# Designs tried in a protein design run: peptides against a protein of PDB entry 8YR4. Part 215

Target 1, 309 residues: chain A of PDB entry 8YR4
Amino acid sequence: PRGSPALQLVVLICLGLMGLERALNVLVPIFYRNIVNLLTEKAPWNSLAWTVTSYVFLKFLQGGGTGSTGFVSNLRTFLWIRVQQFTSRRVELLIFSHLHELSLRWHLGRRTGEVLRIADRGTSSVTGLLSYLVFNVIPTLADIIIGIIYFSMFFNAWFGLIVFLCMSLYLTLTIVVTEWRTKFRRAMNTQENATRARAVDSLLNFETVKYYNAESYEVERYREAIIKYQGLEWKSSASLVLLNQTQNLVIGLGLLAGSLLCAYFVTEQKLQVGDYVLFGTYIIQLYMPLNWFGTYYRMIQTNFIDMEN

## One batch from the design tools (peptide; made by RFdiffusion4, then SolubleMPNN)

Design b2_p26_8_s1 (from b2_p26_8, 17 letters changed)
Fold by OpenDDE base, seed 4:
Order: structure tokens, then C-alpha cells, then sequence
Structure b2_p26_8_s1 (fold): chain B 309 residues (1-309), chain A 26 residues (1-26)
């Protein structure tokens, strides 16, 4: 933000907090590993108590893997409110200034209230999209990369490969199935609007419908529109279940392959019991934000579709 | 600043699309 050094400092602090969240996502599984190893080795209570206390403190900062509930994420969100308000206001003023530069003929051809509503929806959608990309997509991709590097360096290249293949397949299938699903959602929305239009037209012409005793005909026509809508709604909902099941299968297979490999290396005394727990915990932590990725990719696509219309 | 400029550009491109799209508000 040009012109406010205070807001620039807040942006830098928010970026620093995002970096801290990435560090916590690595540290929390490591400390949990260390607890399991210390318990297995029957380590002295003082060392165990310190490690457990440190883990609980780090877990409080992280907020259980849903980035939105941790202390650091809440602090980031709180600080970002001022930056978001500044950005929104700047965008609204730019749009408003641009609308005033447009010709009188353009304003006479359009309802001013509709133009403002479209502008407000456009600004909120783009601001929401950007905030989502910056605070959820980019951090999740960073966590995947950090995870691949970490497992490749500190475990074995095979673990890094499993994470890479699992996450790449998950992301690819999420995109492909979501794009396929968007066709069903568009068709559903079009049929919903057509069904609403029929209901409105029938109700606006109520006196005419009564005069011709056409109530049964209008009800049957509305029923047919509802049945068509429900057929498209079913396809949309079934496609969502298919997406979720496909995602669950990919993560399940990745977790199975990595857990079996880790268990094998623990049996060969190449890894400790804590390393098995670390792998499982870290994969679950990667999965939590990725599960939201499909919802947000849909939000992205919806906002793009709502901007193309 | 560069992200804000890219955002402003994306927003201008999207505003141009919204403002050039015939307002068939269904």
C-alpha cells in the first residue's frame, strides 16, 4: 500500500506470520515425534514434560491444522482486516471514479443501481479470490514443497516421492473433476432460474390463470420444471460425492503406501516409532487444507463465471 | 506493490469485462 508506512508494516508482519505458520506445520509433527520417541525410550520425566509442554504451546499457536483456528492465523486475520479495508476502499474509489468518467449515454442505457451491484459483486469476488489465493492456495503449495523437501532430506527419497505423487495426483484429479462438475452446476443454475421465472410468471398472471381455470396446468408445468431441476441437482450432488470419494481414495492410498513403507523401515530399525507417527501426522496436516482446495477452486470458478456473465 | 498492481490490473481487466458485458441481469 503506497502512502501508509503503517499498513506496509502490517503487511510485512502478516507475511512474517505466514512464514511462522509454515514453520509450525513442520515443527509440530517433529515435537510429536520426539514425544513418542521419549516415551518409547522411557526417558526422564523432566525431558518428557518439557517436550510435551513445548508441543502443546506450538499446537496452540498452530490451531490443530485448520490454519483458521490457530493463534497465529487469528492474529494474522485480525491484522489483515485493516489492509483488506484499505484495499477494498481503494478499489471502490477507482471503480467509482471510472464510472464518473463514462459517457452520459452509457449511464442512460444502464440502471445505475445494477451497475453498482455488479461493481460491488465484482470487487468482493476478486478481493475474496485474491485473499484466498494468497492465504490458502499459495501456503498449501508451499507446505507441500516443504514437506517433499523435508521427507526427502530427513527420511528417504521414497517418502518424498510418495508425497509428491499423492499430492500431484490429488491436485490434478481435484481440478479435472471440478471442471467436469462445473458443467452440471451451470446446467442446474440455468434450470433453477427457469423454474423461478415460471413460478413468478404464473403468480403475476394469477387473475388470468383463475379466469381460465388453468391452475392444474400451471401446477403440472411447475412440477415438470421441478423434476428437471431435481435431476440436475442430483447430478451436481452426486458429482460432489464422487469428487470427495476420489480425494479420499488418493489420500488413503498415499497414507497406506507411506505408512507401510515407514512401518517396514521401523521394523528394520532404520527409523524410530516416532517417525511413523510423524509421517501420518504430517500427511493428515497436508490433507486438511487440501480438502478445502476443491471448495475454493469452485469458488474461484464461480467468481470467474459470475464475472464472465 | 507488485501484487497490488497485478491485482489492480486483474481488477481493471475484470471491470472492463463486467462493464463491456451487456448487463443481462437475469
Amino acid sequence: as target 1 above (309 residues)
Amino acid sequence: DELLKKFEKLLQEQLQLILTAPGETE
Scores: peptide ipSAE 0.000, ipTM 0.322, DockQ to the pose 0.013
Fold by OpenDDE base, seed 5:
Structure b2_p26_8_s1 (fold): chain B 309 residues (1-309), chain A 26 residues (1-26)
Amino acid sequence: as target 1 above (309 residues)
Amino acid sequence: DELLKKFEKLLQEQLQLILTAPGETE
């Protein structure tokens, strides 16, 4: 934010909190590993109690991972409200200024309520996109990279390779299936708008419909439009289930391959029982924010298309 | 899960609001 040193400081604090969240995402599984190892070794109660207390405190700060109600995430979200409001107001004023620079012919061809709705949508699109990129996409990509580096350095190069291949395949399939389903979603939205327009036109012409006793005919036409909409909605929803199942299959295969390899290395006494628990916990932590990546990519793609128009 | 579904719904509603911008001609 140019011009407000207070908002610049808030942005720096939010970036620092994002860095702390990344550190917690690595530390929480490590402390959980250490608890499992201490339990396996039958370590003294004092050492175990301190490690458990430290784990619970770190877990309170982290919460359930990216998008959870953790203390650090909540504090970041709270501080960001003022930055979001400043950005929203700036985008809204830029759109409003641009609308005033447009030709009188453009304004005469559109209803004032439609122009305001376009401005509000444009503002929400840009601010939503920016918030999404900064708080969800970039952190998730950072957690993947940190995970690959961590597993490659502290376990074995094979674990880093499994995570790399799993996440690369997951991201690629998420993009490809999301682009494919965007066609069904556009068709659904077009049919929804046509169905709403027909209902509004019928209600605005209520006196004419009543005069011709055409209420049953208009209801049947509306039913046909709803059935056509529901056919497109089913395709959109079925394509979402297909995306989620494809994502679940990729993560399941990565978890299977890595868990079998980890179990083998534990039997060979190269890894401890806690390392098996660490791997499983860390993969599940990466999966939680990635499940939203398809929604993220579509939001980004939609917001870019709407900014080009 | 319910807060996530509400956020997904709000996000879908916002995305529907965005996709219903008149500039999506063919």
Scores: peptide ipSAE 0.008, ipTM 0.368, DockQ to the pose 0.025
Fold by OpenDDE base, seed 1:
Structure b2_p26_8_s1 (fold): chain B 309 residues (1-309), chain A 26 residues (1-26)
Amino acid sequence: as target 1 above (309 residues)
Amino acid sequence: DELLKKFEKLLQEQLQLILTAPGETE
């Protein structure tokens, strides 16, 4: 079945808007640089006011550098709702058709409500993963590459090297620490399921527990299970804080090294004061989507772990 | 794992169907 030409056009418009977001991520720091240079040179009010107005308009389109709250991002997200709904419905219908093709023995061995819940979670997880890859991962990698090229060409090869090393270290540590965290999350989910199963079994056997006056014993076993769960939950949450702090340290070190180098080149009159501000602004713009990367990668891993159980 | 691979394949096929112009699937 040929996808509706209308949905293909919406996908092309969304790809065009993604290209526009990449252009805005370069232009916004450049216009901010120009404002700082014009202020330093005590330029005429008319040129300054025009550059500030243009910067504010570009910043409105970009949405503060987060890429999630800008006009272009909101318009892309709005247009993509129909594509997402079409894709989700198509996946749900394919799953449902496949479930009807499965043998009666497979259906008799499983609760229908559990199968539907797994199918719905699977569809949501896969659609979420796809949307995340298309709208966050690929664009962020593109912005990093564009940044390395831009700084290497317009500043110095040393700036491109700092951005390359900082982003490579950031991505590598994000993957390694997130894979390490997955073990704690799996252990937490296993203990949560075991704690819930014990509570359900105790309540289903309520008459037997009451006959033996074992209520205090069952409450104590449940307390011990909760304490074990909370110990694993704490490890999961602490590992998240460690990930975020490690990410902040890597970006902070990259920002420090690049800002010191930029300040040195400004003192040598090789760069302008605005170039210092451009570097800092651009690194912060790269950091914001990358912080969301850690959050969505965690969400994806959670959904995959919840499907394995 | 097999369900996930089938979903990934189905998603890739749907992405290709959305990205491919209506003319080249003869």
Scores: peptide ipSAE 0.014, ipTM 0.393, DockQ to the pose 0.011
Fold by OpenDDE base, seed 2:
Structure b2_p26_8_s1 (fold): chain B 309 residues (1-309), chain A 26 residues (1-26)
Amino acid sequence: as target 1 above (309 residues)
Amino acid sequence: DELLKKFEKLLQEQLQLILTAPGETE
């Protein structure tokens, strides 16, 4: 926002808070490792109590690995409201300016309420996409890169390779299966619109349907349209379950391979018990944002489909 | 600022496409 130095400062503060969230995603597992190691070593209560208190405070700031519920994320979301309102208002004013530049012939051919609904959907879609890219996609990719670097530097290179292969396979399968699902979703939406159009047409022509005593025929046509819709809805929903199960299987295999390797190195006294807990905790923390990534990638694709229409 | 301008431009181009092509409502 070039015109308001106050909003530029808010954006910089939000970027700083995003950097703090990345630091917390590394620090929280490290402090949890340290607690497990101190418990294993039977360390003095004062050292343990300080480490536990520090861990709980960092966990409060982080929000349990779901960065969206942590204090830092809530503060970021609160500060971003003004930036989002400025961006939304700017997009709305651009749309209205463009609508006033359009020919009288274009305005006479369309209902004003439909044009406003398209404008509102467009504005919401874009502002949603931008917020999602900035607050979920970029941070998740950064957390994966930071995770690979961390495991490669502080663990054996094999752990960094397992995380890299697991996350790369997870992202690739998420994209490929989501693109495959988009066909079923488009077909479902087209059939939903057709079913709704039949219901509206039958209700608008209610007098004609009554005159011809065709009520049973219209109900049967509507039933056939619903059955066809439900067949497509089932394919869409089943494909979602397949995506979620495929994602769960990839993470499960990565967690299994890495946990077995970590357990083996702990038995050889090359790693501590806390390092086993660190690995498991960190993989789960990487998984949580990625699980939402599949949902939001669908939202992105839906918003792009809704923009292409 | 430049990324925001590119996005505003892409948005304006997409909105122009949506507003100029009335017929392909999927």
Scores: peptide ipSAE 0.006, ipTM 0.344, DockQ to the pose 0.013

Design b2_p26_8_s2 (from b2_p26_8, 16 letters changed)
Fold by OpenDDE base, seed 3:
Structure b2_p26_8_s2 (fold): chain B 309 residues (1-309), chain A 26 residues (1-26)
Amino acid sequence: as target 1 above (309 residues)
Amino acid sequence: SELLEEFQKYLNELLSKIQSAPGESE
């Protein structure tokens, strides 16, 4: 936001908080590793208690693995409300001003409700797209890159390769399956709109329907439209389950390969038991936001199409 | 008109509540 230095400062603070979330995503597994190692070594209670207290504090800042429920994420979301409201209002006023200029031609055309609905979809799409890109997609990709670098530097290069191959395969399959699912979703949305339009038309013309005693015919026609919609909805939902299962299999294979390699290096005394726990915890932390990546990609694609319309 | 808009709002709120449930991937 160019016009308000206060909102620019809030954006900078939000970016700083995003950087802090990335640091917490690395630090939390490290502190958990250190606890497991200290417990294994039967370290003095004072060192253990300090490390546990520090871990719990970092975990409070991070939240439940997705970061979405952590104190830092909640603070970021809270601060961002004002920026989002300013951006939304600016886009709404621009669209309204443009509609008002067009309205001299368009008030003559009686399509007032359609353009307001396109305007509302356009405003929500722009603000949503920006929020999803900046706060979900970019941080998730950054966490993957940081993870690959971390495992390549502090573990054997084989761990970095496993994470790289697993995440690359996961992202590629997520995109490919999401693009495949988009066809089913478009067909579902088209049939939903047609079913809704038929219901609205039947309800608006209820007097005519009553006059012709056509109530049974309209109900049957609506039932057929619902059955056709539900057949497309089932394909959409089944394709989502297939996506989630494919994602879970890829992460499961990556976790298996990396966990076996960690266990082997622990048996050779090259790694500690805590390093095995670190790897498993870190991979699960990377998986949690990635599970939503398909949703974010779909929302971005939908919002881009809704902006072109 | 109003009843259909209220019903659609209710459906969208239900959908939003379902989507806000932890564990709905996509």
Scores: peptide ipSAE 0.025, ipTM 0.517, DockQ to the pose 0.073; fails the geometry check
Fold by OpenDDE base, seed 1:
Structure b2_p26_8_s2 (fold): chain B 309 residues (1-309), chain A 26 residues (1-26)
Amino acid sequence: as target 1 above (309 residues)
Amino acid sequence: SELLEEFQKYLNELLSKIQSAPGESE
């Protein structure tokens, strides 16, 4: 973005964070290998505990392997909101200005059959998302219950309790923060619809706007409406980053508690090194679908609120 | 509603075309 040195600095920081994500993708497997080696060599508990804690910290920074929910990814997404808003506003104003110049050709080129095709894509997207919820939420809840039972029976009651507490806290916080976020999203969509309505009314009244030479006035009103929209969009997007980061913290705490307990039982020769690998892999597998659930619930709420207005 | 949806489609199509053109985001 030429003209804002602050936004250029934010872009450079975001590029640096993307480089850090690549470094974490290499470091996390290395630290995991080091844990397996230290467990195999029966290393002192203090060295093992430090290596496990360091691994979990790096995993917290990286996120659940998809890169979507890590601290670094959330920080990058948060910083990128202002860059996206600047770019979107510039594009929307350029399009709006160009549509006022080309209004007659745009109205003559308008095919009623293309509007129906958008409604069909919207309904198909909602149906696809609902199907995805049913096919991912129910299996994920089943896998959580099976996981709690498995860890309680084959490891120790303490592992089942850790998984139960972490998953219950994760689900509860996901629901509560999502309900809180729905308010910001409804306000954003209402302001978006009002901004679009003003743009459509201005374009329909193009002849009147040309007659009064009011083009600059309509562009300024549209800019003010976009700025108001972007204030609500920022709250919505920031609330999403907060949700993802809260989820990442709960996962990180569960992984830390369970990994330390598993490592301790391996040092006491009650569990094998393979059981440590199993625990870490299984926990990560349980959390991956839940990270997607937050994204899909977000897309469904968009489409439902866009259908109600 | 119908006019708003078509304007939104046009905006999304233009945004998609601009995002596909790497050069003008300076």
Scores: peptide ipSAE 0.010, ipTM 0.393, DockQ to the pose 0.012
Fold by OpenDDE base, seed 5:
Structure b2_p26_8_s2 (fold): chain B 309 residues (1-309), chain A 26 residues (1-26)
Amino acid sequence: as target 1 above (309 residues)
Amino acid sequence: SELLEEFQKYLNELLSKIQSAPGESE
């Protein structure tokens, strides 16, 4: 971004965080291997506990293996919001300025086709999300229930309790934070519509704007409206990062508690090394689809509201 | 998030395509 050294620094930090994510993708498997080896060798508890804690911390930074929900990814996404907003605003203002140089007929003809394409992509996206809900969310909820039953019956009641508490807290916080976030999203959408309406009204009055040589004035008014919109957009996007980070923290705490408990029971010869691997793998597998649960809950809620109107 | 980012990316790409299309200047 030319003209803002602060945004250039943010881009460099984001590139650095992408490099860190690649390093974590190598380190996490190494630490996991080391845990398995220490468990096999019946190493002292202090060495094992340190390695497990370090692994869980690295896994918290990485997230679900794709990097999409880890702390490092969330921090990158959070910092990138301002860079994206700067780029979007610059593009929108350049387009708006250029549209005031073009014929009204060309603008109206193109916009009708684009609005239709946006609507069609919106509807196809909603349909795709509903299919994802049916094929991924319902099975994941079933897998959680099956997991609680399995761990309670075949491991120890403590593992079933940890999974139950972790998933209950995860779902509760997901709902609460999603409801809180919905307020910011509604405010953003209202301001987006108002900003678009101003742009349309300015372009419909193109002849008057041209007659008074007021193009620069209308561009400035549009800039102010975009800045106001971007203030609300930032709150919406930042609230999403907060949701993802809260989810990551809950899973991280569950993984920490369960992994330490597994490691302890392996040292006491009550569980096998394979049981530690199973627990860690299962929790991570549950985490991957659950990251989107808040988004799906919101979409269901929006569709219900849109059907009632 | 990804779908909203993809939609925003699509909007930005659409906006970029509008900007790159030479309109007939009067």
Scores: peptide ipSAE 0.009, ipTM 0.374, DockQ to the pose 0.014
Fold by OpenDDE base, seed 2:
Structure b2_p26_8_s2 (fold): chain B 309 residues (1-309), chain A 26 residues (1-26)
Amino acid sequence: as target 1 above (309 residues)
Amino acid sequence: SELLEEFQKYLNELLSKIQSAPGESE
């Protein structure tokens, strides 16, 4: 983006954050290995607790193994919104301006029949996503219940409670924040449709626009509509980042509490080192489907809102 | 050319939505 030094700085920051994500992907496994070694060596609790806390902090920054939901990734995504909007707006205006420069014959020659087929593909994609949601939601909920039962029976009741509280809070916050986001998304989609309708009307009336030499006026009107759309798009996208970060925070807190408790019980010889590894692995395994579910649920809500409008 | 075709497919998809929208408002 040559026109804004601020956006160039944001791009550089985003590239730096991408480098940091790669560093975290290496550091997180190293710290995890160090925890296992310290547990095996029966290291003092203070050293172990510090290493566990550092690991969980790094894991919070990374995003639990799905690189898309970490703090660093969320921050990158948040900062990138303005860069994406600038690029999108520039491309849309260039295309729109170029369409007005094209011959009338290009506008008249496009058959209406290809359009119907794209709409049908959209609806089939929504139905496919719904099926995928149902087939991922039910197993994920089952895995959570099985996990709570497993940790309650084979571990101390405290572990089952931590998993229960973590997963219940995760699901509740996911629903509540997603319902809150739906308002911003509906407003965005309504304004998107209105912005495109203006572009379509301008292109359908191409002869009239050409006759009055009003191409520059229609481009500016379209620009204003895009700016209004992008204001709503930013709210929608920022609310998405907030959802992902909230989810990451809940999992991070659950992982911290459970990992510290596991480490403590291993130091007291009530649990084995393998039990610590099991707990950490299991929490991450429960988180991965939930993260995908949250993404699919968001995609489905998009598509439903796009069908209601 | 491809970006123009994608944009026009998108515009046409919107035209189809706009043309299909009048039928559900009866």
Scores: peptide ipSAE 0.011, ipTM 0.353, DockQ to the pose 0.011; fails the geometry check

